# Ledger of designs, part 205: peptides against a protein of PDB entry 5VZU

Target 1, 271 residues: chain A of PDB entry 5VZU
Amino acid sequence: GRTLEDIFHEHMQELILMKFIYTSQYDNCLTYRRIYLPPSRPDDLIKPGLFKGTYGSHGLEIVMLSFHGRRARGTKITGDPNIPAGQQTVEIDLRHRIQLPDLENQRNFNELSRIVLEVRERVRQEQQEGGHEAGEGRGRQGPRESQPSPAQPRAEAPSKGPDGTPGEDGGEPGDAVAAAEQPAQCGQGQPFVLPVGVSSRNEDYPRTCRMCFYGTGLIAGHGFTSPERTPGVFILFDEDRFGFVWLELKSFSLYSRVQATFRNADAPSPQ

## One batch from the design tools (peptide; made by RFdiffusion4, then SolubleMPNN)

Design b2_p27_7_s4 (from b2_p27_7, 7 letters changed)
Fold by OpenDDE base, seed 5:
Structure b2_p27_7_s4 (fold): chain B 271 residues (1-271), chain A 27 residues (1-27)
Amino acid sequence: as target 1 above (271 residues)
Amino acid sequence: SLDEVLELIREGLVPDLPLMPSDIDGF
């Protein structure tokens, strides 16, 4: 019978062959698109830029990390047989922190799964509620065909006098205590370990993380068939490293900043 | 489980293989 190693080896060979076919067939007909590094903002969780990921049989991949308000995005710069370049391999919801348990309970995959799925359900509820508010607001502007009600002559009601006692109803403006977004506690890094049964290609991952967020990863079949979003955990280790736990796949991808300096990679200043 | 990953591999629905016989660090 095929061993698991045989299956992975066969799949690796297939992916390498697919990559080779894609690169070799287009060698004479390459379309080049200039990429620009995202502008850094003061509110960015880390400096945006290029990150190296290692994706098992997909080998070396380059992802652009960018920040979009309360969302972060990993965009594939390199495509693979499943997910083409320019796709959003990861989408991170910076509103939804994942609180990892203690180091002992972090080894429990079911505990991580519970935490992530609870956050997924909250995100789903928020999307449904926001959809209802947008729906109800549009329904009421049915064009009232104002039938021209005949102008009944307004009888001049007599000018009753000006006794304007100003009722000082000093309605105290209820201090809408804007729920102060608790400043992202740059908490002391917490000990980090992958759950048992989550596979990492590289065991040399950081054993301390700064913070975690809910996110979704893109999965697809060969040729970008049946693309879907799977739940996961974005793990910020430091300024130059982040990870993504693919919950359903029970896998972990590590991303490290590309330290290469590119001349003229900055977006042109808006003139 | 690894079996669930193998099912996803058989379906071709993998962004990443969690385990490889060798590290492919380049093309």
Scores: peptide ipSAE 0.021, ipTM 0.568, DockQ to the pose 0.034
Fold by OpenDDE base, seed 1:
Structure b2_p27_7_s4 (fold): chain B 271 residues (1-271), chain A 27 residues (1-27)
Amino acid sequence: as target 1 above (271 residues)
Amino acid sequence: SLDEVLELIREGLVPDLPLMPSDIDGF
């Protein structure tokens, strides 16, 4: 059988060749589209903008990070052989925070896998329940033919004031001590390490993270064949860096903010 | 599993190789 090395070598050669063909074909006809940075909102987890990813075989990729209520999205600005430009390479559910274990247990890939798959199952259940409520609401609009019942003028019936006897009954309201959820200590970055067997092309990833969220990454065959979403972890390191752990792929992608000052990259204010 | 990753690679569904050939010497 082909060795793992043979498979990687052949696949790397194919991706390099495809990338060479793409770069060589585009030399003759470049269409430029202006990209605007998304406007920043006060509730955005970090400033939206352009991030550079260093993918292994793909090399340099540019992703636009944007926020959409309780979702974040990474949109490909650069296409690759598998996923064209404009696709959502990552979608992050800001409702579903991932709690990383201690640093010792973070080395265990199976523990991270368990945590992510439990969150994936919750997301699936919430989608099924929300789908059922939306389905039942549509079924009951049968056209009730509103027969016009005639407006009979019902009369002025008049009367009397009910006597207000002041029943004293002093039922002691039991103190339901609402356990104040202690605000999660947002302040100290958690020590971060990749699980054993998760590959990163860049060992210089941040060793502390602010927070993690459940997300899904887009994978596809060459030419965007059989596109599917695979579970993963969005890791916020700081204002300028985030990562994505591709759980099933056992891969980590690091994204760093593009620090280039783009003149006039702001979207024109809606007039 | 590693086999599942190898299947995804064989199917061409993995856009990026999670491992460089140099990283294979560690398994």
Scores: peptide ipSAE 0.022, ipTM 0.560, DockQ to the pose 0.032
Fold by OpenDDE base, seed 3:
Structure b2_p27_7_s4 (fold): chain B 271 residues (1-271), chain A 27 residues (1-27)
Amino acid sequence: as target 1 above (271 residues)
Amino acid sequence: SLDEVLELIREGLVPDLPLMPSDIDGF
């Protein structure tokens, strides 16, 4: 039977061949597009910028991380045979934090899968509820034809009286102690390990993480065929490193900040 | 299942098949 190794080897050969075909076709016409770094905002989870991924048979990939309110995006700067440059390889929902279990339970893939799928269902419910509110608001601009309805008379219906006594019961307003959301202590990094059966290209990943969020990754066939979003976990390790666990693929991608300084890479101020 | 992952590989839908650690030692 084909081993996993045989299949990975064949797939790696196909990806190398596709990468070679694409790069050899560029000898005739290269179009260069200027890329600007996204502006940093005070509320950004980390500094936005270029990150280097080194995962799978693709080798070196460059992703731009940017923040858009309660969402983060990884945009491909380098394309591969499956996903072209300019596509959003990852979309992160910063509203939906994932709490990792203890280190023992982090080894259990089924526990991580349960947590991610519960968050995915909440995101789906919120999208359905938000879709209903947008639909009801447009229907009510029927033209108010101001027909002058005639002055029907004031019927004087009567005065019924009586006397009900003022019961004084001074129920003290129970102070609803608004549970002050304890400012998310920028706490000591939680111990981190990949679940058993999640493959990583390198075992040299950070063994502590700051926080995790629900996200989706983009997958597609060669030539960007059948593009789909798959559920995953964005893992913030530190200011310069993040990971993405592709849940359905049982894969982990590690991204590290590009330390190169770019002159004149700032976006022009919106005029 | 493993077969579902293999089907996704055959369809080329899995860009980032993690090379198993065994696949790295072969370079």
Scores: peptide ipSAE 0.021, ipTM 0.562, DockQ to the pose 0.032
Fold by OpenDDE base, seed 4:
Order: sequence, then structure tokens, then C-alpha cells
Structure b2_p27_7_s4 (fold): chain B 271 residues (1-271), chain A 27 residues (1-27)
Amino acid sequence: as target 1 above (271 residues)
Amino acid sequence: SLDEVLELIREGLVPDLPLMPSDIDGF
């Protein structure tokens, strides 16, 4: 049988060849599309913008991070042999926060796997329930031919009855147990480490994270064959760095903000 | 499983090689 090394070597050679073919095809006809930076909103988890992936035999991966209410999206700006530009490489559900355990239990891949898969099943259930509510709502709009119901006459509303006395029932003020607002610990990062057996091409990842969320990553064969969504964890480190743990692939991708100032990258104002 | 990951890699279904040959020495 082929060794793992043989499989990786063959696959890497194929990726390099595909990349060379694609780059060489573009030498004859470069179509440039203007990319606009998403407008920043006050409710955005971090400033939207361009991030560089520091993973990959594909080399430089650029994604656009954008916020869409309770979802975040990473859109490929660079294509690769598997996934073309414009695809949503990551989709993040900002409703489904991942709570990382203590640092000792974070080393356990099976614990992270359990947490992520439990969230995946909740997301699937919510999608099925929301799909049923949307399905049942469409079925009831059969065209009610509203036959014109005849104008029944206005019956006169009869008169003012009298003087009911004010009963002074002194209801005791029930102690409103102030639901302790868990202080929005929005500010303190938690210690972060990759689970044992999760590969990182860069060992220099942040050892503290602000927040984690459930998400899915896009995987596909060469030429965008058999595209599917694999479960993972979006890790917000800071304003300029996030990661994605590909759970099934046991891999980690680090993304860093592109600090370049782009002229004329603002979205045209909606006229 | 590791075998499922290796199958995905073999089929080229990953957006990239998530593992380098040097990362395999730990499995």
C-alpha cells in the first residue's frame, strides 16, 4: 500500500500542478473584480475585513470576514484547486457559543468533539423546527375566497352601569429576585490550547482566546467536486486574529488581519 | 477517525493538506 508520506507527497504534487495550471491560464486573461470591504457595524463582533490564512500548501489564502446579524461568514477572495474564489469557506453561528473547558480538558480532543457535536445536533434541530414552522405557515394560505358576508346591522350598545367600590387589597411587594445579571465578562480572554492530535502548521498561535462559536467549514475535491460542510470551532483571539478548528480533519487554521489600507474599498453608499 | 481523515485527504476533499508529513510522526 502507499505510505501516508506517499499519499501526502502525491496530493501535494497534484495541488502544485493544479495551482500552476490555474495561474498559467490567468496569464492570458486576467479578469479583475473590485472587492468592497463590508461596512462596519457597532454590533459586529470585530471589524469586518480581509484576513490572511497562515495555513496551506496552497500558500497565501485571503478571506473576507463579514457579519450578517447572528452569523459571521468567511468568503474566499483567493481561490484554490479545491474551492474557487467567492465561496463561503467558513460559516459561523454567533448564537451557538462554544464554552471551552479548563486548560487541562482543552487538551482532550474527545471533549472538544463532544461539545461541538452536541451543538451541531442543536443547530440541526433548530433548522428542522424552523423549517416546519415555515412549511406549515405556507400551507394555510389557500385562497380564501372571502365571500362578501352581508352587513349585519349595528346593535346599539346599552348604558353605563354603576358604582363598584374600591377594595384596598394591599398586595405585598413580592421580592423581585433580581436575576443576577452575570457580569458581561466580555473583556477577559480565557487560556487556549489546541487539543492533542490537532495539527497546526503554525505553533505560534495565541494562547488566549476571547470567544468561541460553532461553525462549519467548506471542503471539496479538486475542481470543487463533492462540496460539503464539516463542523468546527471559530476561535476569536483578538480584533485582528481568529482561528478555525476543523474537527473532522483534526486541523487548525489561523487567520490574521491584512493591515494594508485599501483606497476606494468602501462599499458604494446605497443610493 | 484518523482513517476517515486519511480518506478525505486521499480523495482531495480537504481545502488543503491539514497535516504535513512531519505532523504524522505524532499519530
Scores: peptide ipSAE 0.023, ipTM 0.603, DockQ to the pose 0.033

Design b2_p27_8_s1 (from b2_p27_8, 14 letters changed)
Fold by OpenDDE base, seed 1:
Order: structure tokens, then sequence, then C-alpha cells
Structure b2_p27_8_s1 (fold): chain B 271 residues (1-271), chain A 27 residues (1-27)
């Protein structure tokens, strides 16, 4: 029978082949445009720049992380079958911090879902209320057609592999001395674990996070079909690593800073 | 329609004054 690994490899091979076919169509006329790194600002949560992400079936991707006041943005530098490059794969609302529960409750996907959806509802309410105060003063300038932002692939969930038998090892209950809950000082790293049923390409993710924020991830079908924004969690691990939990996809993407130096990658000073 | 795979292959060009990261723009 096809293993989950076989299905994953077949899908990866298909995606690689598709990428190859698409790139080979342009072999005769490639235009190269320099990518500039966003300038760093003092108020940036971390240094902006290039991060490499591992998306489940899509392989290695590069995103540009940039800061825009109280918003952060991940822009695809590499496209995939579903989202073209130049698209905003993630949008982070730095106003809406996600408080992760304790490590035990972090394993509960439904608890994370509840927390994220409550924040999503607050964000919607704030957008509606702010729309009412602005509505009285501005005359009828016609609807500028907002060009639809492009969206990431729905990863097909791999089918259930077979039952592994539970081994009963009965370890004794040691006395839990109630260590006084020190108030989580704003800025201390907290223990981090992915919820059960959230897929990660790599089990080697940071087990401590600094901060989490509400965000939206962009998802689409192949060829950028039916682009939509789905709720998620931006997880800041450190200066060089962040993650994104795709809530509806039950997936986790880890992003690590590209350590490669690029000459002449600084944005030209606005003259 | 490259719109789906319109992957800017960020190519590092490591040559002289052109050293940098580049987007491949489809024609």
Amino acid sequence: as target 1 above (271 residues)
Amino acid sequence: DLSGFGGYYAKKIGEGVYDGLYQIVPP
C-alpha cells in the first residue's frame, strides 16, 4: 500500500516537476529584478529580512519579513503552485497578542482554536466600529477595485496510518509542590509545543517562544484559485526564527533567517 | 498562465556589482 511517505514523496516529485516545467518554459528570456531588503526600524519586533521556510509539501520557500507599524508581513520571494511570488503569505497583527496556555493545554488544538477565533472576532468588531466613526465624513468616492490578494495551497491531509499498540508503563505520581505562579513577565520565553494533530515537516522546532500574535495566512488552490485568508498564529521564537500555525490547515511552518549575506541588497536611499 | 507557479526564484547572483538576490520576473 502507499505509505504516507510515498504519497508525500510523489506529491513532492510532482511539485518539483511542475516547478521545473514552468521554469524551463522561460529559459530563453529571464528578466532579473534585484530584491532589496526592507530597512530596519528601531520599533521592529526583530530585524526584517529573508527567512527560509519549510512548507510541508512545497519544500524550501523564502519569505521576506517586513514591518509596517503595528503589522508585520511575510511576502513570498519564492512562489509555489498555489501562491505566486510577491504575494503576502502571512499578515500579522502586532496589536493582537495571542496568549498561549500552559504547556499541557497547548497540546489541545481546540483550546488554541478557541483563543485564535476569539481574537479574530475582536479584530472584526474593531474593524466594524472604526468603520462607523469614519463613515459620517467622507463623501462618495467610488469603489476602487481592491485587487484580490493571492493565497497558499490547501495541503491535502495524508490518510491515517495503522494502529500502534499502547505500552502500559505505570509511573508513580510524585507530589506536585504548587510552585507559586510567577506572573509571566512580559518578554520571558514560555514553553512551546505544537497542538496534537498540527503537522510539522520537522519535529525540530524551538520548544520556547517569546511572543505570539494573531495573523492571517493566505491559502489557494493550484494556479492561485479561490484565494482566501485563514486565521493563524505567528510565533516569535527568537531574532532569527519564527513560526506560523495555519489553524484551518492544522499545519506549522517554521521560518529561519537566511544567514547568507547579499551585497547591494540594501534598498537605495530614497533620493 | 504562470500565475500559480510564478515563483520568483530568488537567485543569488554572486558576480561583482551584481552580487545580490534577484527575482526572476516571467516575461
Scores: peptide ipSAE 0.254, ipTM 0.754, DockQ to the pose 0.462; fails the geometry check
Fold by OpenDDE base, seed 5:
Structure b2_p27_8_s1 (fold): chain B 271 residues (1-271), chain A 27 residues (1-27)
Amino acid sequence: as target 1 above (271 residues)
Amino acid sequence: DLSGFGGYYAKKIGEGVYDGLYQIVPP
């Protein structure tokens, strides 16, 4: 059967030629739509923006990293033969931090796989539970029987019920010490190494990471055939670098901030 | 260079008032 690896690496030898053919077709295109950079928010894990990454055989790609509450998104700015531009190449769940093991155990792919798949299962459970709560709330629209009846003005009774003494029982409000969620100190960088058997096109990746999160990567065949979301690890190295481990593909993509300045690329201020 | 492939393309225009990132709209 066609593996995800086979899908991802389909016609690898043709990719360079395809890239050249496709890019050259639009060299004379005069119709442009402005791409705005995502607005930066104080709570963003890092400054959003353009990153250049390597996707194994696909070579250099440009992605836009943006933050959407508890999610981060890598959107393809450059398409490839498998995944067109505008697709979400990576989706990161910032609620689900991955704790990497010690440096020795980080070399074990099966250990990383276990950790990621355990988080994947939690994400799946949370999605199922949240789906049930939304479903039960709709059911009890019992038929509003529209019975019109003009029922009458029943009047009176004033009854004086008595003086029940206010028992002072001053139950001290137990100080629910709201455990101040210690702001997740961007902890001291953890030593980082790729697991054995994870391929990297660039061996010059950071050997220290700040934090990791669960995420999914988009994989498809040529022409965007059979697109699938596969589990992975988003690795934040620093303000300008992140990685993604494609778990099923056993591959690593390193993304580095595009240092190009753009004038007038900021999103117009919401009026 | 921010050139793309796969049906949609991006281009940097780095000059004047048009400085920015653009999606090339296929004809």
Scores: peptide ipSAE 0.190, ipTM 0.689, DockQ to the pose 0.362
Fold by OpenDDE base, seed 4:
Order: structure tokens, then C-alpha cells, then sequence
Structure b2_p27_8_s1 (fold): chain B 271 residues (1-271), chain A 27 residues (1-27)
């Protein structure tokens, strides 16, 4: 399989190429498409808008966060070599809140994986049940023998090898003083830590989160090849920050609100 | 600058009637 280094190297080459193309385009007539910010709704979890993310080798991403009833969507404003602009990089199911365990058990990737996969299974069941109710109303058109389309071989997802160099930091066993259950003050989010083995580009992520939801992230090969939705966790930190844990990729993306004000960026009123 | 990395880039244009958020459309 391609190493993380190979992926990073190829991605860096493509980023350099795209930067070159972009720079070369400045010498030419650029076509601009106006982007509108989604209107804020009272029931929106946070104010919708532009967020700046950093993810793995992809570097800087601009994502539009929008709310659609009990779903949220992150739409790519900037593309990358894998996923073009306009794609929904993340889809969040606001019906399926994830309860994170205590801080000790949050370090366990298998525990987070269990919780997410249980929610994923519920979401699949709900989709199947809702699909059956919609299906029973369409009359018996006879069984067209759907020839089994040959199972295309699943492209092996690049195994991110754990570069677990165990630093032997022989930290002394400090006495476990039983920290008394401080009552969850209504305004303070719960303590948050990434599981062991989840890669973050920036270790400077919020150590407190308000709430988490089940979501799916879009992954693809270069040139948007074999796009698929992978399970993950949307983590709301505050009004201006959210994260996404890519469960299968064992990676974390942090997104921060773009603080720039945009004039005339409000969607035109529907006529 | 909201150009980001790869594919499509976003730019704020802050001039007069054209003040707003824009995406660069690749040719």
C-alpha cells in the first residue's frame, strides 16, 4: 500500500501543481462565481457560514457549514486533489447525538469506534425501514431479474501505518486523587480528548466540547476516484469551532469560523 | 485570502458593487 509519506508526497506535488496553475491563472482572466452564505435560522445549532479547516495532508480547506432541518452539511468551497469544490465533505445527523465517555475512556479508540458503529447501524436500520414504507406503495411491477453486477473489488484503503515510535516517557505513577464529581455546570462543555492513534495536524484543539453527533465524511482517491462515505463524529466545540473525527482514517479535522465579514454575501431573498 | 489548497479557490472581493465572496472557477 502507499505509505503516508507517499500520499503526502503525491499530495504535496499536486498542491504545488495546483498552486502553480492558480498562480498562472492570475495572469489570465479569472472567472468568479459568487458564493452566498446560508441564511441563519433560529433552530440552527450554530450560525451557519464559512469555516477554515486543516486536515491531514490536504492542508487548508474552506467549508461552508449549513443546516437542513435535522442534518448539517459541510460543503467544500475549496477543492483538493481528491474532492472537488461543491462536494459535501461532511454530513452530520443531528438526530443521532453521540455521548462521549469519560476522559479516560475517550482515549480508547475502540470504545469510540463501538459507539459510532452502533449509531451507524441504527441509522442504516432507520433508512431501511423508511425505504420499505416508501416502497410498499409502488405496485408489483414484475421481478426484473437484476443480474448481479459483479462486485467490483474494493480498492484497499491506504493503511495509514501507525508510526508509533513509543517514546518511553517513564512518567511516575502520580497518586490517583479521586477527583470529586463536580456537578456539570450548565455552561461548561464536557472534557474532550482525541483517542490514542487518531492523528491530528494540530494538537492545539479544544479540550472541551459542547456536544457530538454522528456523521459521515466523504473520501476519494485523486481525481475524485471511488468516492465513499465513511463514518465519523462531528464535535461541536463552540460557536466558532467544530471538529470531525474520521473513524476509518483515524484522523481529526479542526474547523474554525472565518471571521472575515462579507458584504453582499447574503443569499438573495427567494423571489 | 481564502484560496486554500487544490482545485477551486475562494476569494473575497471587497470593491464597490462587487464586494462579496467568490469562488474561482477553473477554466
Amino acid sequence: as target 1 above (271 residues)
Amino acid sequence: DLSGFGGYYAKKIGEGVYDGLYQIVPP
Scores: peptide ipSAE 0.191, ipTM 0.676, DockQ to the pose 0.346
Fold by OpenDDE base, seed 2:
Structure b2_p27_8_s1 (fold): chain B 271 residues (1-271), chain A 27 residues (1-27)
Amino acid sequence: as target 1 above (271 residues)
Amino acid sequence: DLSGFGGYYAKKIGEGVYDGLYQIVPP
């Protein structure tokens, strides 16, 4: 039978062939635009830059990671038959941290799904509330002439009496065990495992993670048909590695920093 | 549509060492 590796190899060959066919149609007259590395900021979660990953059956992908305040973006540098280059393959909401459970409960896909979908619902509610505040602010400038509505008389409600029997019910103070927010160990990685049934191309993923965040990933059919955003988890492993769990696809993509230095890849200083 | 095939690392060894990332501009 064809192994998954055989299928991936055949698909990679098909992608290379497609790329060759499409590029050959332009008689080798291609216009290239220079891509610059995003500037690093002090508040960036990690150094922005190029990451290489394995995405689905498409083989090696290059993504640019950039930070935009409380959002991070993965932009495709390499395109594929589904998603063109320049598309945002992942969008990360750095306001919505995901706390992973213990290692035993991390194996449960339904638990991860629950956590992610709860965060997704919060994000939707925040977007609806913020949309209403922006909408209501424009409507109120109609000069409603204050017609003086006549003073209807205050009916005197009667003073019912004082019977003050002090029931002594000594309710024991239920010691609300303040669930000690285990100080988010800002420096020590948490043990990490993929849920059962999440596929990874590389079983050699980091077994410790720093932080997780809610995010969305872009999926599409061939030729960028019916593009949609699916919920997922951005997993920061270290300064040079992150992952994305595609919740609906039950897949994991691992990204590693491209260590190649480019002498002229820095954005030109704004003159 | 070439927009799907994305960026090349082009090292043009010529009058300038243009080491850099380049994206194919769709026609």
Scores: peptide ipSAE 0.183, ipTM 0.678, DockQ to the pose 0.452

Design b2_p27_8_s2 (from b2_p27_8, 12 letters changed)
Fold by OpenDDE base, seed 1:
Structure b2_p27_8_s2 (fold): chain B 271 residues (1-271), chain A 27 residues (1-27)
Amino acid sequence: as target 1 above (271 residues)
Amino acid sequence: DLSGFGGYYAKKVGENVYDGLYQVEPP
């Protein structure tokens, strides 16, 4: 049987070969499209921009993080053998916060899996309910033949008088106990550890996180075959670092902000 | 170093300074 080492070696050979093919293709007349950095918005979870990460066997990845209302997206700047450049490697639902357990229970992969799959099911239900409301509204536009309503004459309705007797009924003001919105606990950085059996290429990941969100990651075979979305956890560590736990792959990708300055990479102001 | 897999170009004009980021369109 193929050993894990054989599979890794074959995959590394394919990656090296593809990297060689990609680098050799630069000798051809390539069309270059300028990539603009997303503008920062006040409500963005962190400053959008370029992040570098390590993804499984793929080596160095560059991802653009952007915010789109209650969604965040990681768009591949680097292609790989499985997923071409320009694809969304991660899609984050900022509506669905993941609550990590205590540090002891964070080591339990099954507990993280349970939490993520429960959120996945909620997201699925919300999508089904929203789909049903949109479906019922379209069905009833049968062609109402606009029968010409005959011009019924304006009967002058008489101006009967004003005798509003003021009934005093002193309805007791029901104390609407304003449910004190518990102040969104500005999540003090909680201790963070990867679950046992989640692979990381780098053991040097932050041991505290600010917040986590449900998300999906894109996976595919070589040549972008059978692309699918797998459940995962977006982990915000700080302004310059985030991670993604690929639940089904049992892998963790750490992304760090690219500290390089890109001149002329800001989107042209809409004139 | 922004050396990843292909599909992008960054014109280096200084140490950690680039004149832009470009996607390489497949031929």
Scores: peptide ipSAE 0.285, ipTM 0.814, DockQ to the pose 0.411; fails the geometry check
Fold by OpenDDE base, seed 3:
Structure b2_p27_8_s2 (fold): chain B 271 residues (1-271), chain A 27 residues (1-27)
Amino acid sequence: as target 1 above (271 residues)
Amino acid sequence: DLSGFGGYYAKKVGENVYDGLYQVEPP
């Protein structure tokens, strides 16, 4: 029978052939736009830059990871037949950390699914609440036609006296012990395993993760048809490796830093 | 549409102005 590897190999060969046919049609006259690496900031979760990943059936992809305040983005540098280059393959919400359960419960896909969907619902609620505040503020600039209503002489109601001295009751302000957000133990990685039924192309993924966040991944049909955002988990393994669990697709993508240095790839200083 | 295949990075040996990351523009 065809193995999953055989199907993958056939599909990869087809994609390479398609790429060759398309590039050959342009008689080697290709226009290349320079892409700049995102600037590094002190508050960046890891150094931004290029990562190589295995995305779905399409083999090796290049993604640029960048940080935008409390959001991170993976932008496709390499396109595929589904999602063109320049699209945001992943968007990570750094406000919504995911706590993975113990290693035994991490094997349960339904437990991970529950955790992710609960966070997804919170994100939706926050978006709805923020949308309401922006709507109410614009309505009240009705033109105050200052009609000069005439000065009716309202009578001097008498100044009742100030007297009452009520007493000392020194109710100690109960120290609302602000539950000190336990400093996220930044140091010791948590044991990590993929849930049963999540497909990984390679079983060689890091078995320890630093932290996880809620995110969304982009999926589309061939030719970028019906693009949709699906819920997932961004998994930071280390400074050079992250993963994304595609919850609905039951798949895992591993991304590793491109160790190649590029000259002239730094963003020009904003003049 | 080459936009679907279009990202390249080049690392050349030496001082080459063309070293960097490139996206293929669709024609």
Scores: peptide ipSAE 0.199, ipTM 0.609, DockQ to the pose 0.500
Fold by OpenDDE base, seed 4:
Structure b2_p27_8_s2 (fold): chain B 271 residues (1-271), chain A 27 residues (1-27)
Amino acid sequence: as target 1 above (271 residues)
Amino acid sequence: DLSGFGGYYAKKVGENVYDGLYQVEPP
């Protein structure tokens, strides 16, 4: 039987061949749209930019990481036969932190699966509740027929006077127990290990993570057939590295910052 | 579908400086 390595090699050869054919035959007729790097914001979890990653069987991919309030987004810069360039390969909900268990329990795939699926259900409930509030708000703009309410006369409400004496009830200032600001734990990295049965193409993944968040990844068949979003975990390792655990695929993708500087990749300042 | 293959960094092609990131538009 073909090994997973053989299938990967064949798929990579097909990708390289398709890319070669595309560049060699059509380079003179290709229209190129300029991509700008997202501007960095103070509230960004890490500096936005280009990351190179290993994606499942598709090989090396380039993804743009950007921040959109309490959401992060990975956008494909390189496409593959399944998912074209410009698609959102990962969507991260920065409101829904994943708390990893201890290192022993991190090896248990079923424990990670439980944690992720519980967060997935919360996200679905919040979306349904927010959808109902947005739906109910639109229904009440029935056309208020502006019936001209008749000008009823200003009754002069009388000047009631009297001198109610201020009782000096000297209520003792109850000690507002200052809720101890839990010191922003300058995040001592948590020990990190992949669950047993999660495949990694790179064994050299970081063994310490800063933060984890709930996210969804895009999967599709060849030619972008039946695209769907699957649950996963975004793992922030450091300023230049993040991972994504594809829960249903039982796979891990490691992304590393592209250190190349681009002189004309900064977004033009909004005039 | 060749629409999948995007993401070119061009530095310089001939005399033209195309320094930047580009996405190939699908034909």
Scores: peptide ipSAE 0.188, ipTM 0.679, DockQ to the pose 0.442
Fold by OpenDDE base, seed 5:
Structure b2_p27_8_s2 (fold): chain B 271 residues (1-271), chain A 27 residues (1-27)
Amino acid sequence: as target 1 above (271 residues)
Amino acid sequence: DLSGFGGYYAKKVGENVYDGLYQVEPP
């Protein structure tokens, strides 16, 4: 019988062939938009740029990693039948670190799932709280119907005397304990293993990770149907490698920096 | 809809090596 591997390889070959056919047929009619590498910032977790990854069953993909304050984004440079080019395949919340358990407990998918879902719920709560503060501020501009209430004469209420000593209620400004941004301890890399039942196309993934963050991955049906964000884990291995664990898909994608130098890929300096 | 198959093509177009990153836009 065809193994699951055979089916996977056949599907991969079909997708590669489809991509080749589409790109070859339209080669003379394609509009090419120039893209630039994101400028590096000193606060970037790693140097932004192009990464090659294995995306699910669709083969080799190129993703642009960029940093946007406390968020990182993986943008598809290569599309697939499910997710078009230019889509944000992964969105990483750099505020929400995921602490992986010990190596024994990392093999437990349910433990990773628990940790990720707890972080997901916190992110959801923070979004709801921030949404309420923005909502209440707009509600009070009810149209002041300027009913011209008639100018009743201001009776000169008499000058009551001066002496009310304002009590110095020295309300100590409650020290808003600035939640100390735990410095991203560039700690020694922790041992890393994929949970049992998480599929990887390549078993040759780094067995040590630097840090992990909560993120969401974009999934869709063929033709970008019913796109949704699924929870996952961004795993920083090193300066040139990161992974993404697709929690619901039980899959792992490894991304490695494209070492190709592009002479004119830097964004033009704003003159 | 070719938007799904947006390829990375470093095309050498002529003598001008457009050494750059290009995204394919759907027609």
Scores: peptide ipSAE 0.234, ipTM 0.671, DockQ to the pose 0.467

